# Peptides against a protein of PDB entry 1Y0J: the designs that were tried, part 37

Target 1, 39 residues: chain A of PDB entry 1Y0J
Amino acid sequence: EARECVNCGATATPLWRRDRTGHYLCNACGLYHKMNGQN

## One batch from the design tools (peptide; made by RFdiffusion4, then SolubleMPNN)

Design b2_p19_4_s4 (from b2_p19_4, 12 letters changed)
Fold by OpenDDE base, seed 5:
Structure b2_p19_4_s4 (fold): chain B 39 residues (1-39), chain A 19 residues (1-19)
Amino acid sequence: as target 1 above (39 residues)
Amino acid sequence: MPLSEEELEEYRKLAEELE
């Protein structure tokens, strides 16, 4: 078992984030979602 | 929508600066 960013598929990141529905995002994709409100 | 390789790199750099 391994965690994976639901957007870019990355399996490693300095900081795991979660979207409003609980899906895991890497730090970069999480920031993108937060700043743009887009998937 | 999935980020392009270029956009991903920009946000990776931004994330690094914010850490």
Scores: peptide ipSAE 0.274, ipTM 0.754, DockQ to the pose 0.778; fails the geometry check
Fold by OpenDDE base, seed 3:
Structure b2_p19_4_s4 (fold): chain B 39 residues (1-39), chain A 19 residues (1-19)
Amino acid sequence: as target 1 above (39 residues)
Amino acid sequence: MPLSEEELEEYRKLAEELE
C-alpha cells in the first residue's frame, strides 16, 4: 500500500501534511484546509 | 471542494475496512 491523500487520492506531493486527527493530506489539500479553518 | 475532517474520517474508516 502506498500513502495517499485522504482528500484527493494523490500518491505524490512535494510535502505531506496532516489534519488535526493525523490523516495524511497532500500539500495542496492540507493548505486548503488550513486556509478555510478546517485544520 | 475538499472534504471536512469529519467526512475524511468517514472515508478513512471505510478505506480501512477495504484494505
Scores: peptide ipSAE 0.059, ipTM 0.485, DockQ to the pose 0.134
Fold by OpenDDE base, seed 2:
Structure b2_p19_4_s4 (fold): chain B 39 residues (1-39), chain A 19 residues (1-19)
Amino acid sequence: as target 1 above (39 residues)
Amino acid sequence: MPLSEEELEEYRKLAEELE
């Protein structure tokens, strides 16, 4: 299956990011996590 | 409280299995 953001389930993003455990996050969720330290 | 990254992955996997 297609890659999905572990946080929101999005399958498309301008830039894939990764959490501390290596799971993929869409750009928006990745930035959100980084800035807030939470979901 | 927000779920940890590890907890999110567990639920993601569960959802995938139920598709």
Scores: peptide ipSAE 0.050, ipTM 0.462, DockQ to the pose 0.047
Fold by OpenDDE base, seed 4:
Structure b2_p19_4_s4 (fold): chain B 39 residues (1-39), chain A 19 residues (1-19)
Amino acid sequence: as target 1 above (39 residues)
Amino acid sequence: MPLSEEELEEYRKLAEELE
């Protein structure tokens, strides 16, 4: 199965990020969570 | 409001069970 962002379900992104437990987030969701103190 | 990392994990596990 293809990798996807655990937040929005996106399967492609210019930069894959990971949360503190190792789950994948697309660049946009990773930055959003960081800006809101959740990443 | 955005989901916490803990909430994301819960939904991830649920999604895997439904696949």
Scores: peptide ipSAE 0.051, ipTM 0.476, DockQ to the pose 0.091

Design b2_p19_5_s1 (from b2_p19_5, 10 letters changed)
Fold by OpenDDE base, seed 2:
Structure b2_p19_5_s1 (fold): chain B 39 residues (1-39), chain A 19 residues (1-19)
Amino acid sequence: as target 1 above (39 residues)
Amino acid sequence: AEEAEREERRRRFEAALAE
């Protein structure tokens, strides 16, 4: 089982981020959500 | 249960917000 970004499905990223409940986001998606508050 | 897994992933996607 490989880790996946819950937003885009990416399995590789320079930095894994997490949402408030602990789900993993790739760096890009994490920053996107943080900056815009939406997808 | 592929469908159940897909639905769970969808719920996670909808709730996902970077901290």
Scores: peptide ipSAE 0.075, ipTM 0.568, DockQ to the pose 0.098
Fold by OpenDDE base, seed 3:
Formats: sequence, C-alpha cells, structure tokens
Structure b2_p19_5_s1 (fold): chain B 39 residues (1-39), chain A 19 residues (1-19)
Amino acid sequence: as target 1 above (39 residues)
Amino acid sequence: AEEAEREERRRRFEAALAE
C-alpha cells in the first residue's frame, strides 16, 4: 500500500484530503480544488 | 453533549476536505 495524491502524485502530506467522489488529495491539491472547483 | 460536539467537528472537517 502506498497512498498518493490523484492530482500531483505526492506520497506525503501534512493532511490527506478527499474530493466528493472519494479520491485522495494532498493538502495543497485539496485546497486548490476547493478554491477552483476543478483543475 | 460530547457526542454532539464530536459530530459537529466531523461535519466541519468533511465540508473542508475538497471540491
């Protein structure tokens, strides 16, 4: 098992987030998606 | 109520996750 951000591929982050469909995002990408809605 | 407080905290966290 090796969790990774579906947006940037990062395997380490201070806080793992998830989008509405349940995909894992690193903290940075999660905040980015929250602010912009998409990518 | 500790249970109600935990539920509120969880809801706030879930709302801040992404998209």
Scores: peptide ipSAE 0.037, ipTM 0.451, DockQ to the pose 0.029
Fold by OpenDDE base, seed 5:
Structure b2_p19_5_s1 (fold): chain B 39 residues (1-39), chain A 19 residues (1-19)
Amino acid sequence: as target 1 above (39 residues)
Amino acid sequence: AEEAEREERRRRFEAALAE
């Protein structure tokens, strides 16, 4: 098993983040969600 | 102290959450 971003499918990132529901996001997608509140 | 450092690390982790 390998961790992947639930948004973009990336399997590697400088920093793993999580959304409010606990899903893993890559750093880029996590920041995007934080800034925009949308996908 | 180790406990204080753990708490700070936890706060940083929580701040890294997307929402």
Scores: peptide ipSAE 0.048, ipTM 0.467, DockQ to the pose 0.029
Fold by OpenDDE base, seed 4:
Formats: sequence, C-alpha cells, structure tokens
Structure b2_p19_5_s1 (fold): chain B 39 residues (1-39), chain A 19 residues (1-19)
Amino acid sequence: as target 1 above (39 residues)
Amino acid sequence: AEEAEREERRRRFEAALAE
C-alpha cells in the first residue's frame, strides 16, 4: 500500500500514528499534534 | 512465528494515537 501522512505527505516513518478522525500521521506530525496541537 | 510478531508490532504502531 501507499500510506501517507495526511499532514506532510511522508510515506515512511518509524511509527505510524492516527489522529482522532482516523487519518494517518507520521510519528513526527503525530507527536506535534499530541504535544502542541500544532504542526 | 517471526512474521506474526512483525504483524503484531505493526498493528500496535498503527493503533498509536496522535492524541
């Protein structure tokens, strides 16, 4: 499959995460959302 | 099996939430 971060478009990451709506985020973008609510 | 453990790890990662 061609999974992509909905925020930055990255197709590879050490850890896939999801936002509360179920969209996939790379680890970095997911952590930014969690820690700051910003990206 | 190794493949099963890989899949389990993948599922754990994919289930990790941003919030």
Scores: peptide ipSAE 0.067, ipTM 0.511, DockQ to the pose 0.033

Design b2_p19_5_s2 (from b2_p19_5, 11 letters changed)
Fold by OpenDDE base, seed 2:
Structure b2_p19_5_s2 (fold): chain B 39 residues (1-39), chain A 19 residues (1-19)
Amino acid sequence: as target 1 above (39 residues)
Amino acid sequence: DEEARREERRKRFQEALAA
């Protein structure tokens, strides 16, 4: 099993992030989600 | 559309990683 960003599906990122409910997000999507409150 | 937005992010992200 390979971790993947729940937003864009990326399987590699320089930094994995997690949203409030624990979903994994790549760095880019995580930052986007953080800034906009949604992904 | 959320799906379109996700695909855009995916494309940009992949491009950024390759750079």
Scores: peptide ipSAE 0.103, ipTM 0.645, DockQ to the pose 0.172
Fold by OpenDDE base, seed 4:
Structure b2_p19_5_s2 (fold): chain B 39 residues (1-39), chain A 19 residues (1-19)
Amino acid sequence: as target 1 above (39 residues)
Amino acid sequence: DEEARREERRKRFQEALAA
């Protein structure tokens, strides 16, 4: 039930992010996605 | 295992982004 990063599965992060389509990402994966356009 | 499940989620995420 707990929110999970769609990329790495992390359930805790200093900052939850969302991609352009609304997927939840941890801070690290969100930054990676922003920089690379995917994942 | 948990790691395998994470890999599955990552794969589905990548597929969704490519669709």
Scores: peptide ipSAE 0.100, ipTM 0.629, DockQ to the pose 0.240
Fold by OpenDDE base, seed 1:
Structure b2_p19_5_s2 (fold): chain B 39 residues (1-39), chain A 19 residues (1-19)
Amino acid sequence: as target 1 above (39 residues)
Amino acid sequence: DEEARREERRKRFQEALAA
């Protein structure tokens, strides 16, 4: 199995995040999503 | 232990996402 960030496709990150709908995001994309409400 | 601290941080942040 390989988890991937739904935004950038990264498979490795210091911290996995999840958006409001439950999608996995890498740390960077998760922070971006939090700030902008978009992937 | 540095790795233990990192794991704890990840755990706390992931839990915070549910709040």
Scores: peptide ipSAE 0.053, ipTM 0.483, DockQ to the pose 0.034
Fold by OpenDDE base, seed 5:
Structure b2_p19_5_s2 (fold): chain B 39 residues (1-39), chain A 19 residues (1-19)
Amino acid sequence: as target 1 above (39 residues)
Amino acid sequence: DEEARREERRKRFQEALAA
């Protein structure tokens, strides 16, 4: 199966990020959590 | 069900998210 963001489920993003435990985040979700905390 | 598996992953990992 395709790589997907563990927050929103997106399968495409300009930049894949990873959280502190190695799970993939899309760019938007990674930035949101970095700046505003969890949602 | 693929969507059910995706929902499960989102729920389990949401609290650990960090950029």
Scores: peptide ipSAE 0.087, ipTM 0.600, DockQ to the pose 0.101

Design b2_p19_5_s3 (from b2_p19_5, 10 letters changed)
Fold by OpenDDE base, seed 2:
Structure b2_p19_5_s3 (fold): chain B 39 residues (1-39), chain A 19 residues (1-19)
Amino acid sequence: as target 1 above (39 residues)
Amino acid sequence: EEEKRREERRKRFEEWLKE
């Protein structure tokens, strides 16, 4: 039931992010997506 | 047990980075 990052499985993060398809990402993975233009 | 879970998460992340 606990939310987890779809990429790394982290269950805790200072900021939850979401990709364009609605998947939850931890802050670190979300920033990586943004910086590398991965969508 | 927790160490195993941490390792699994690390591996998933590394695989994602390769794409």
Scores: peptide ipSAE 0.056, ipTM 0.547, DockQ to the pose 0.141
Fold by OpenDDE base, seed 1:
Structure b2_p19_5_s3 (fold): chain B 39 residues (1-39), chain A 19 residues (1-19)
Amino acid sequence: as target 1 above (39 residues)
Amino acid sequence: EEEKRREERRKRFEEWLKE
């Protein structure tokens, strides 16, 4: 299937982010988790 | 199905959280 944000399930974003193990996050979720930690 | 996709996403997220 298509790439999805592991947090929200979005399939499109202006900027894909990745964690240290390579899981994909949309830009919004990536920024949220960077700022607030996990969950 | 959408429910199956939702479950798969949940599992990926849980794996992401523990790493």
Scores: peptide ipSAE 0.074, ipTM 0.543, DockQ to the pose 0.084
Fold by OpenDDE base, seed 3:
Structure b2_p19_5_s3 (fold): chain B 39 residues (1-39), chain A 19 residues (1-19)
Amino acid sequence: as target 1 above (39 residues)
Amino acid sequence: EEEKRREERRKRFEEWLKE
């Protein structure tokens, strides 16, 4: 299995982000949720 | 199964939101 963003399912991103429990987010989704108080 | 994969992603995301 390939790494996937838990939000959008993207398998490629310029920068992988992770939450405090290790879930992976693409850069875009990570930034979106960070800006909305969820990160 | 693509639908299964979609549901798995959804569940992981929902878990992430709760933490």
Scores: peptide ipSAE 0.077, ipTM 0.539, DockQ to the pose 0.094
Fold by OpenDDE base, seed 5:
Structure b2_p19_5_s3 (fold): chain B 39 residues (1-39), chain A 19 residues (1-19)
Amino acid sequence: as target 1 above (39 residues)
Amino acid sequence: EEEKRREERRKRFEEWLKE
Protein backbone atom coordinates (compact mmCIF):
# COMPACT_ATOMS: atom_id res chain seq x y z
CA GLU B 1 0.00 0.00 0.00
CA ALA B 2 0.95 3.63 -0.45
CA ARG B 3 1.92 5.95 2.38
CA GLU B 4 -1.06 7.15 4.39
CA CYS B 5 -1.65 9.76 7.04
CA VAL B 6 -2.23 7.87 10.28
CA ASN B 7 -4.94 10.34 11.23
CA CYS B 8 -7.07 10.85 8.14
CA GLY B 9 -5.76 8.24 5.72
CA ALA B 10 -4.78 10.76 3.07
CA THR B 11 -2.34 9.37 0.54
CA ALA B 12 -1.21 12.72 -0.82
CA THR B 13 -0.15 15.97 0.82
CA PRO B 14 1.99 19.02 0.07
CA LEU B 15 4.22 18.04 2.96
CA TRP B 16 4.56 14.75 4.79
CA ARG B 17 5.16 15.13 8.49
CA ARG B 18 6.32 12.49 10.90
CA ASP B 19 6.04 12.02 14.62
CA ARG B 20 8.74 10.88 17.02
CA THR B 21 8.01 7.22 16.37
CA GLY B 22 7.96 7.54 12.62
CA HIS B 23 4.23 7.66 11.96
CA TYR B 24 3.33 9.75 8.93
CA LEU B 25 0.86 12.61 8.99
CA CYS B 26 -0.35 14.75 6.13
CA ASN B 27 0.47 18.43 6.46
CA ALA B 28 -3.05 19.38 7.52
CA CYS B 29 -3.33 16.79 10.27
CA GLY B 30 0.17 17.51 11.47
CA LEU B 31 -0.58 21.20 11.77
CA TYR B 32 -3.96 20.58 13.38
CA HIS B 33 -2.50 18.42 16.10
CA LYS B 34 0.46 20.72 16.54
CA MET B 35 -1.87 23.65 17.15
CA ASN B 36 -3.92 21.62 19.60
CA GLY B 37 -0.85 20.46 21.49
CA GLN B 38 -1.20 16.84 20.48
CA ASN B 39 1.90 14.79 19.81
CA GLU A 1 -11.17 -4.62 2.64
CA GLU A 2 -11.82 -0.95 3.32
CA GLU A 3 -13.10 -1.72 6.81
CA LYS A 4 -9.91 -3.59 7.63
CA ARG A 5 -7.86 -0.71 6.28
CA ARG A 6 -9.82 1.78 8.39
CA GLU A 7 -9.29 -0.33 11.47
CA GLU A 8 -5.57 -0.54 10.79
CA ARG A 9 -5.38 3.24 10.43
CA ARG A 10 -7.35 3.66 13.65
CA LYS A 11 -4.93 1.43 15.51
CA ARG A 12 -1.93 3.27 14.12
CA PHE A 13 -3.52 6.57 15.11
CA GLU A 14 -4.20 5.34 18.63
CA GLU A 15 -0.60 4.24 18.94
CA TRP A 16 0.45 7.66 17.71
CA LEU A 17 -1.75 9.37 20.29
CA LYS A 18 -0.33 7.49 23.26
CA GLU A 19 3.28 7.84 22.20
Scores: peptide ipSAE 0.074, ipTM 0.530, DockQ to the pose 0.091

Design b2_p19_5_s4 (from b2_p19_5, 10 letters changed)
Fold by OpenDDE base, seed 1:
Structure b2_p19_5_s4 (fold): chain B 39 residues (1-39), chain A 19 residues (1-19)
Amino acid sequence: as target 1 above (39 residues)
Amino acid sequence: EEEKRREERRKRFEEFLKK
């Protein structure tokens, strides 16, 4: 139905981010992955 | 149900925050 973070499945976030391959991440997961070198 | 799905997403997010 709605966009989901590919990491945690959240459908709501203050800012949608994308990983290096273009997958959508919520703000929290995006920051986490950036910090830890993950997608 | 939608409420159950929301709960599952919430739990996944909470577990994520513990990492």
Scores: peptide ipSAE 0.053, ipTM 0.576, DockQ to the pose 0.093
Fold by OpenDDE base, seed 3:
Structure b2_p19_5_s4 (fold): chain B 39 residues (1-39), chain A 19 residues (1-19)
Amino acid sequence: as target 1 above (39 residues)
Amino acid sequence: EEEKRREERRKRFEEFLKK
């Protein structure tokens, strides 16, 4: 039942983010997606 | 195995960070 980053699978992060489609991303992946558009 | 799962997540994360 643990939340996971849809990009890297991480289950812990200092800040959960969401992409434009609503998927959860860890802070690092979320920042990367924001800067580059998509993965 | 929890340790194995942690290692797999770590590897995926590190691969992603190489971009």
Scores: peptide ipSAE 0.046, ipTM 0.562, DockQ to the pose 0.097
Fold by OpenDDE base, seed 2:
Structure b2_p19_5_s4 (fold): chain B 39 residues (1-39), chain A 19 residues (1-19)
Amino acid sequence: as target 1 above (39 residues)
Amino acid sequence: EEEKRREERRKRFEEFLKK
């Protein structure tokens, strides 16, 4: 398996996050989505 | 090649932040 952030394509992150639909996001993108209420 | 890949990821991230 080769996980990557669905938003920026990063393959490494201090903490993997997931959006409401189950897509994987790196920590940075996940926090951005959370703050802006994005899906 | 790895540098190109890193730059592409960076560009996608920047585009994302502009939204």
Scores: peptide ipSAE 0.051, ipTM 0.588, DockQ to the pose 0.096
Fold by OpenDDE base, seed 5:
Structure b2_p19_5_s4 (fold): chain B 39 residues (1-39), chain A 19 residues (1-19)
Amino acid sequence: as target 1 above (39 residues)
Amino acid sequence: EEEKRREERRKRFEEFLKK
């Protein structure tokens, strides 16, 4: 049991983010999605 | 084991960035 980024599966990140559907994303993936308007 | 897991996460991340 541990929170995981839905995109890369990372379990550790400086900041947890969430996508529009409520899924958890690591900081890197979250920023990527925000900039590219994906997920 | 942990190294293997890190590698797997890295690969998933790289695939994600390619989308």
Scores: peptide ipSAE 0.050, ipTM 0.579, DockQ to the pose 0.090

Design b2_p19_6_s1 (from b2_p19_6, 8 letters changed)
Fold by OpenDDE base, seed 1:
Structure b2_p19_6_s1 (fold): chain B 39 residues (1-39), chain A 19 residues (1-19)
Amino acid sequence: as target 1 above (39 residues)
Amino acid sequence: LPPFMDPELVEAYLAELAK
């Protein structure tokens, strides 16, 4: 399964997350999104 | 178990715990 973080384009991460609209985010971008409400 | 959204990563994590 190949995927990319919709924010930074990373293809590898220790933890794939998902935003409120279902888009995949790497761990770093996902955490930032969660804490700030935006990428 | 961490909140992985990718089942492949979950499987890998569980495999590591089994060692």
Scores: peptide ipSAE 0.033, ipTM 0.460, DockQ to the pose 0.028
Fold by OpenDDE base, seed 4:
Structure b2_p19_6_s1 (fold): chain B 39 residues (1-39), chain A 19 residues (1-19)
Amino acid sequence: as target 1 above (39 residues)
Amino acid sequence: LPPFMDPELVEAYLAELAK
């Protein structure tokens, strides 16, 4: 099963994150989302 | 920093550590 960041499309990351609705984000996009409230 | 934050992956990871 191949996973990809719903924001940037990355398929590899040091840490897979999930937003509050369950969407997968790479670490970078997850942190960006957390800090800004949006991707 | 943990390698992932996914309950399914965490479960698999812990299972491997328990061996």
Scores: peptide ipSAE 0.033, ipTM 0.452, DockQ to the pose 0.028
Fold by OpenDDE base, seed 2:
Structure b2_p19_6_s1 (fold): chain B 39 residues (1-39), chain A 19 residues (1-19)
Amino acid sequence: as target 1 above (39 residues)
Amino acid sequence: LPPFMDPELVEAYLAELAK
């Protein structure tokens, strides 16, 4: 597989997260999204 | 919610907890 963060395009991260609609986010973008409600 | 929501990582985590 070739997974990518839907926000920054990163292909590697220590923790893959997912937003409310199921899109994959890297750890950093996922935390930012959680805090701000958007990318 | 767990810190990760990748189904593959979740599976691995739960398997480890189960020994």
Scores: peptide ipSAE 0.036, ipTM 0.465, DockQ to the pose 0.030
Fold by OpenDDE base, seed 5:
Structure b2_p19_6_s1 (fold): chain B 39 residues (1-39), chain A 19 residues (1-19)
Amino acid sequence: as target 1 above (39 residues)
Amino acid sequence: LPPFMDPELVEAYLAELAK
């Protein structure tokens, strides 16, 4: 497993999320994306 | 977005709940 957040590049997070198109996001970026609708 | 979207984490979570 060599996962990476597509937004910030983080390789580790307490909780991996995915955007609507299936890309992986760290927890922080996932929440940011959800709240703002974009990077 | 729901919290758990990583299939591996989901699987692990469900396994723990089953105990």
Scores: peptide ipSAE 0.037, ipTM 0.470, DockQ to the pose 0.030

Design b2_p19_6_s2 (from b2_p19_6, 7 letters changed)
Fold by OpenDDE base, seed 3:
Structure b2_p19_6_s2 (fold): chain B 39 residues (1-39), chain A 19 residues (1-19)
Amino acid sequence: as target 1 above (39 residues)
Amino acid sequence: LPPFMDPEKVAAYLAELAK
């Protein structure tokens, strides 16, 4: 696997998330994005 | 427990807590 967070570039995370456009985000960035509506 | 998708990571986390 070579998945990468589109926001911070992390390649490992406890929980992979995905934004509304389908891009992968690490857990931290995904939560931030969800709470604030942006990166 | 944190929301982990990978069972291997869950196991590792629990092992750390058990120390």
Scores: peptide ipSAE 0.032, ipTM 0.385, DockQ to the pose 0.027
Fold by OpenDDE base, seed 4:
Structure b2_p19_6_s2 (fold): chain B 39 residues (1-39), chain A 19 residues (1-19)
Amino acid sequence: as target 1 above (39 residues)
Amino acid sequence: LPPFMDPEKVAAYLAELAK
């Protein structure tokens, strides 16, 4: 699998997250999304 | 489950718990 963050395109992260619709986000983008409701 | 959402990591975690 060639997973990448749907926001920034990163292919590696210490923690993969998912948004409410199931898209994969890196840890940083996922936290931002959680805090603000969007990327 | 732990906070990671990577299915492969989840599977590995559950496998470890089963030992």
Scores: peptide ipSAE 0.030, ipTM 0.414, DockQ to the pose 0.028
Fold by OpenDDE base, seed 1:
Structure b2_p19_6_s2 (fold): chain B 39 residues (1-39), chain A 19 residues (1-19)
Amino acid sequence: as target 1 above (39 residues)
Amino acid sequence: LPPFMDPEKVAAYLAELAK
């Protein structure tokens, strides 16, 4: 199965994260989202 | 459990712990 970050389009990351609505984010974008509440 | 949201990575982590 393939996956991509809904924010930056990355297809690989050390840690897949997910936003409050279930969309996948790479680690970097997920951390940014967590800190700021948005992409 | 680490903060993985990828079920495949969660499964892999648990498999490693079981060794």
Scores: peptide ipSAE 0.029, ipTM 0.428, DockQ to the pose 0.028
Fold by OpenDDE base, seed 2:
Structure b2_p19_6_s2 (fold): chain B 39 residues (1-39), chain A 19 residues (1-19)
Amino acid sequence: as target 1 above (39 residues)
Amino acid sequence: LPPFMDPEKVAAYLAELAK
C-alpha cells in the first residue's frame, strides 16, 4: 500500500501528519493546513 | 520515537529496537 499527501501528492516525507478528518498530509502541507485552516 | 505519525512506520521502528 502506498500513501500520498492528499494536498500535493508527495509519497515521502520525514513526518506524516493527519488533518482533523483523518486525511494524510506530508509535513509541509500539514503545517500549512494547521496555520491557515485549509490547503 | 522518530518524527513520524504513521503507525506502520512507528511499529517497524519499535520492532527493530526490540531485536
Scores: peptide ipSAE 0.031, ipTM 0.419, DockQ to the pose 0.027

Design b2_p19_6_s3 (from b2_p19_6, 11 letters changed)
Fold by OpenDDE base, seed 1:
Structure b2_p19_6_s3 (fold): chain B 39 residues (1-39), chain A 19 residues (1-19)
Amino acid sequence: as target 1 above (39 residues)
Amino acid sequence: LPPFMDPEKVEEYLKSLKE
């Protein structure tokens, strides 16, 4: 049971985030998505 | 920067990981 970021595959992060559909994202990817909404 | 943040790509990726 190891959670991983659906974007980059990271398994460790200072803060787990979730997108609007419930997918788990690491802090970095979550913030990037939130701020830019794109790659 | 991050590989892909497009929701469609994420969805397809998740589907590929399912049993």
Scores: peptide ipSAE 0.066, ipTM 0.521, DockQ to the pose 0.225
Fold by OpenDDE base, seed 2:
Structure b2_p19_6_s3 (fold): chain B 39 residues (1-39), chain A 19 residues (1-19)
Amino acid sequence: as target 1 above (39 residues)
Amino acid sequence: LPPFMDPEKVEEYLKSLKE
């Protein structure tokens, strides 16, 4: 299986991140989520 | 986390990943 960002569906990123509940996010979406909160 | 929190930001990022 391949990892995917739960927000945008990207399968490749310079840095994989995880939110507080463990969902995988690409670097860009992870930073956006952190800056704006809300899950 | 709802899908595509900011569609415009997502689109910009995805374009940067294309070959």
Scores: peptide ipSAE 0.076, ipTM 0.583, DockQ to the pose 0.131; fails the geometry check
Fold by OpenDDE base, seed 3:
Structure b2_p19_6_s3 (fold): chain B 39 residues (1-39), chain A 19 residues (1-19)
Amino acid sequence: as target 1 above (39 residues)
Amino acid sequence: LPPFMDPEKVEEYLKSLKE
């Protein structure tokens, strides 16, 4: 399987995250999204 | 939180942290 961050397109990250609707985000974008509510 | 590329491993780790 291959996934990519729906925000920045990264294909590798120390920690994959998911937004409230299930989209995959890299760790950095996931944290940003969590803190700000959007990418 | 230690890095995991596998979300399933993340879930397992988080469960292990519950005390």
Scores: peptide ipSAE 0.028, ipTM 0.412, DockQ to the pose 0.031
Fold by OpenDDE base, seed 4:
Structure b2_p19_6_s3 (fold): chain B 39 residues (1-39), chain A 19 residues (1-19)
Amino acid sequence: as target 1 above (39 residues)
Amino acid sequence: LPPFMDPEKVEEYLKSLKE
């Protein structure tokens, strides 16, 4: 298996995050989601 | 704060907020 960001599809990131429902997000998308509530 | 999958990265992040 290859983990990927549900938003941008990236398969590599300095830090994997998860949204409120458990979906994986790369660091960048996760931070954006946190700041704005959505990607 | 969304959960981080790497505990070590969580620690690093928290430390960075102190500086």
Scores: peptide ipSAE 0.031, ipTM 0.414, DockQ to the pose 0.034

Design b2_p19_6_s4 (from b2_p19_6, 12 letters changed)
Fold by OpenDDE base, seed 3:
Structure b2_p19_6_s4 (fold): chain B 39 residues (1-39), chain A 19 residues (1-19)
Amino acid sequence: as target 1 above (39 residues)
Amino acid sequence: LPEFMDPEKVKEFLEELKK
């Protein structure tokens, strides 16, 4: 199955990341989330 | 699902990181 960023919906990214609860985020959203926290 | 993070904000953030 296809994976997608739970935030922006991107289906491709240089690096898949995961938030604290395990949701998949694209690299960009993941970094943003990491720097800004919460969500 | 986590709270939505505006893609435009994410984009701007990345641009700043690249500097």
Scores: peptide ipSAE 0.380, ipTM 0.781, DockQ to the pose 0.163
Fold by OpenDDE base, seed 4:
Structure b2_p19_6_s4 (fold): chain B 39 residues (1-39), chain A 19 residues (1-19)
Amino acid sequence: as target 1 above (39 residues)
Amino acid sequence: LPEFMDPEKVKEFLEELKK
């Protein structure tokens, strides 16, 4: 199996990120999450 | 799992960052 963003389902990204609880997010979703802080 | 973040909002956000 391949890693995927828990938000958008992307399986490829320039940089994998993780939310506060450790879920993987693609770079885009991770940056958005970090900026908005909600979730 | 975390709350869903609208892909369109994420896209708009990235476009602004690229400016």
Scores: peptide ipSAE 0.383, ipTM 0.781, DockQ to the pose 0.126
Fold by OpenDDE base, seed 1:
Structure b2_p19_6_s4 (fold): chain B 39 residues (1-39), chain A 19 residues (1-19)
Amino acid sequence: as target 1 above (39 residues)
Amino acid sequence: LPEFMDPEKVKEFLEELKK
């Protein structure tokens, strides 16, 4: 199995995050989404 | 899938967070 950020495709991150619908985001994309997201 | 978030915007945001 392999996990990847649904936004940037990164397969490794210091911390996996999830958006409101449960999609996995890397730390960077997750933080950005948290601040600006409505995805 | 969620709407794409511009990787350049994400990068800039992250750089600002580091300081």
Scores: peptide ipSAE 0.374, ipTM 0.778, DockQ to the pose 0.125
Fold by OpenDDE base, seed 5:
Structure b2_p19_6_s4 (fold): chain B 39 residues (1-39), chain A 19 residues (1-19)
Amino acid sequence: as target 1 above (39 residues)
Amino acid sequence: LPEFMDPEKVKEFLEELKK
């Protein structure tokens, strides 16, 4: 098993994040999501 | 699954954050 960003598919990131529903996002996608909301 | 966030937009966002 390997973790991956549900948005871009990245399998490695400096910091794993999770959206409001628990999906894993890489640092980049997570920050973008947090800033823009909606998803 | 969450709504798709364009990788290019994410990239541009990161570039701005680093400036």
Scores: peptide ipSAE 0.378, ipTM 0.779, DockQ to the pose 0.125

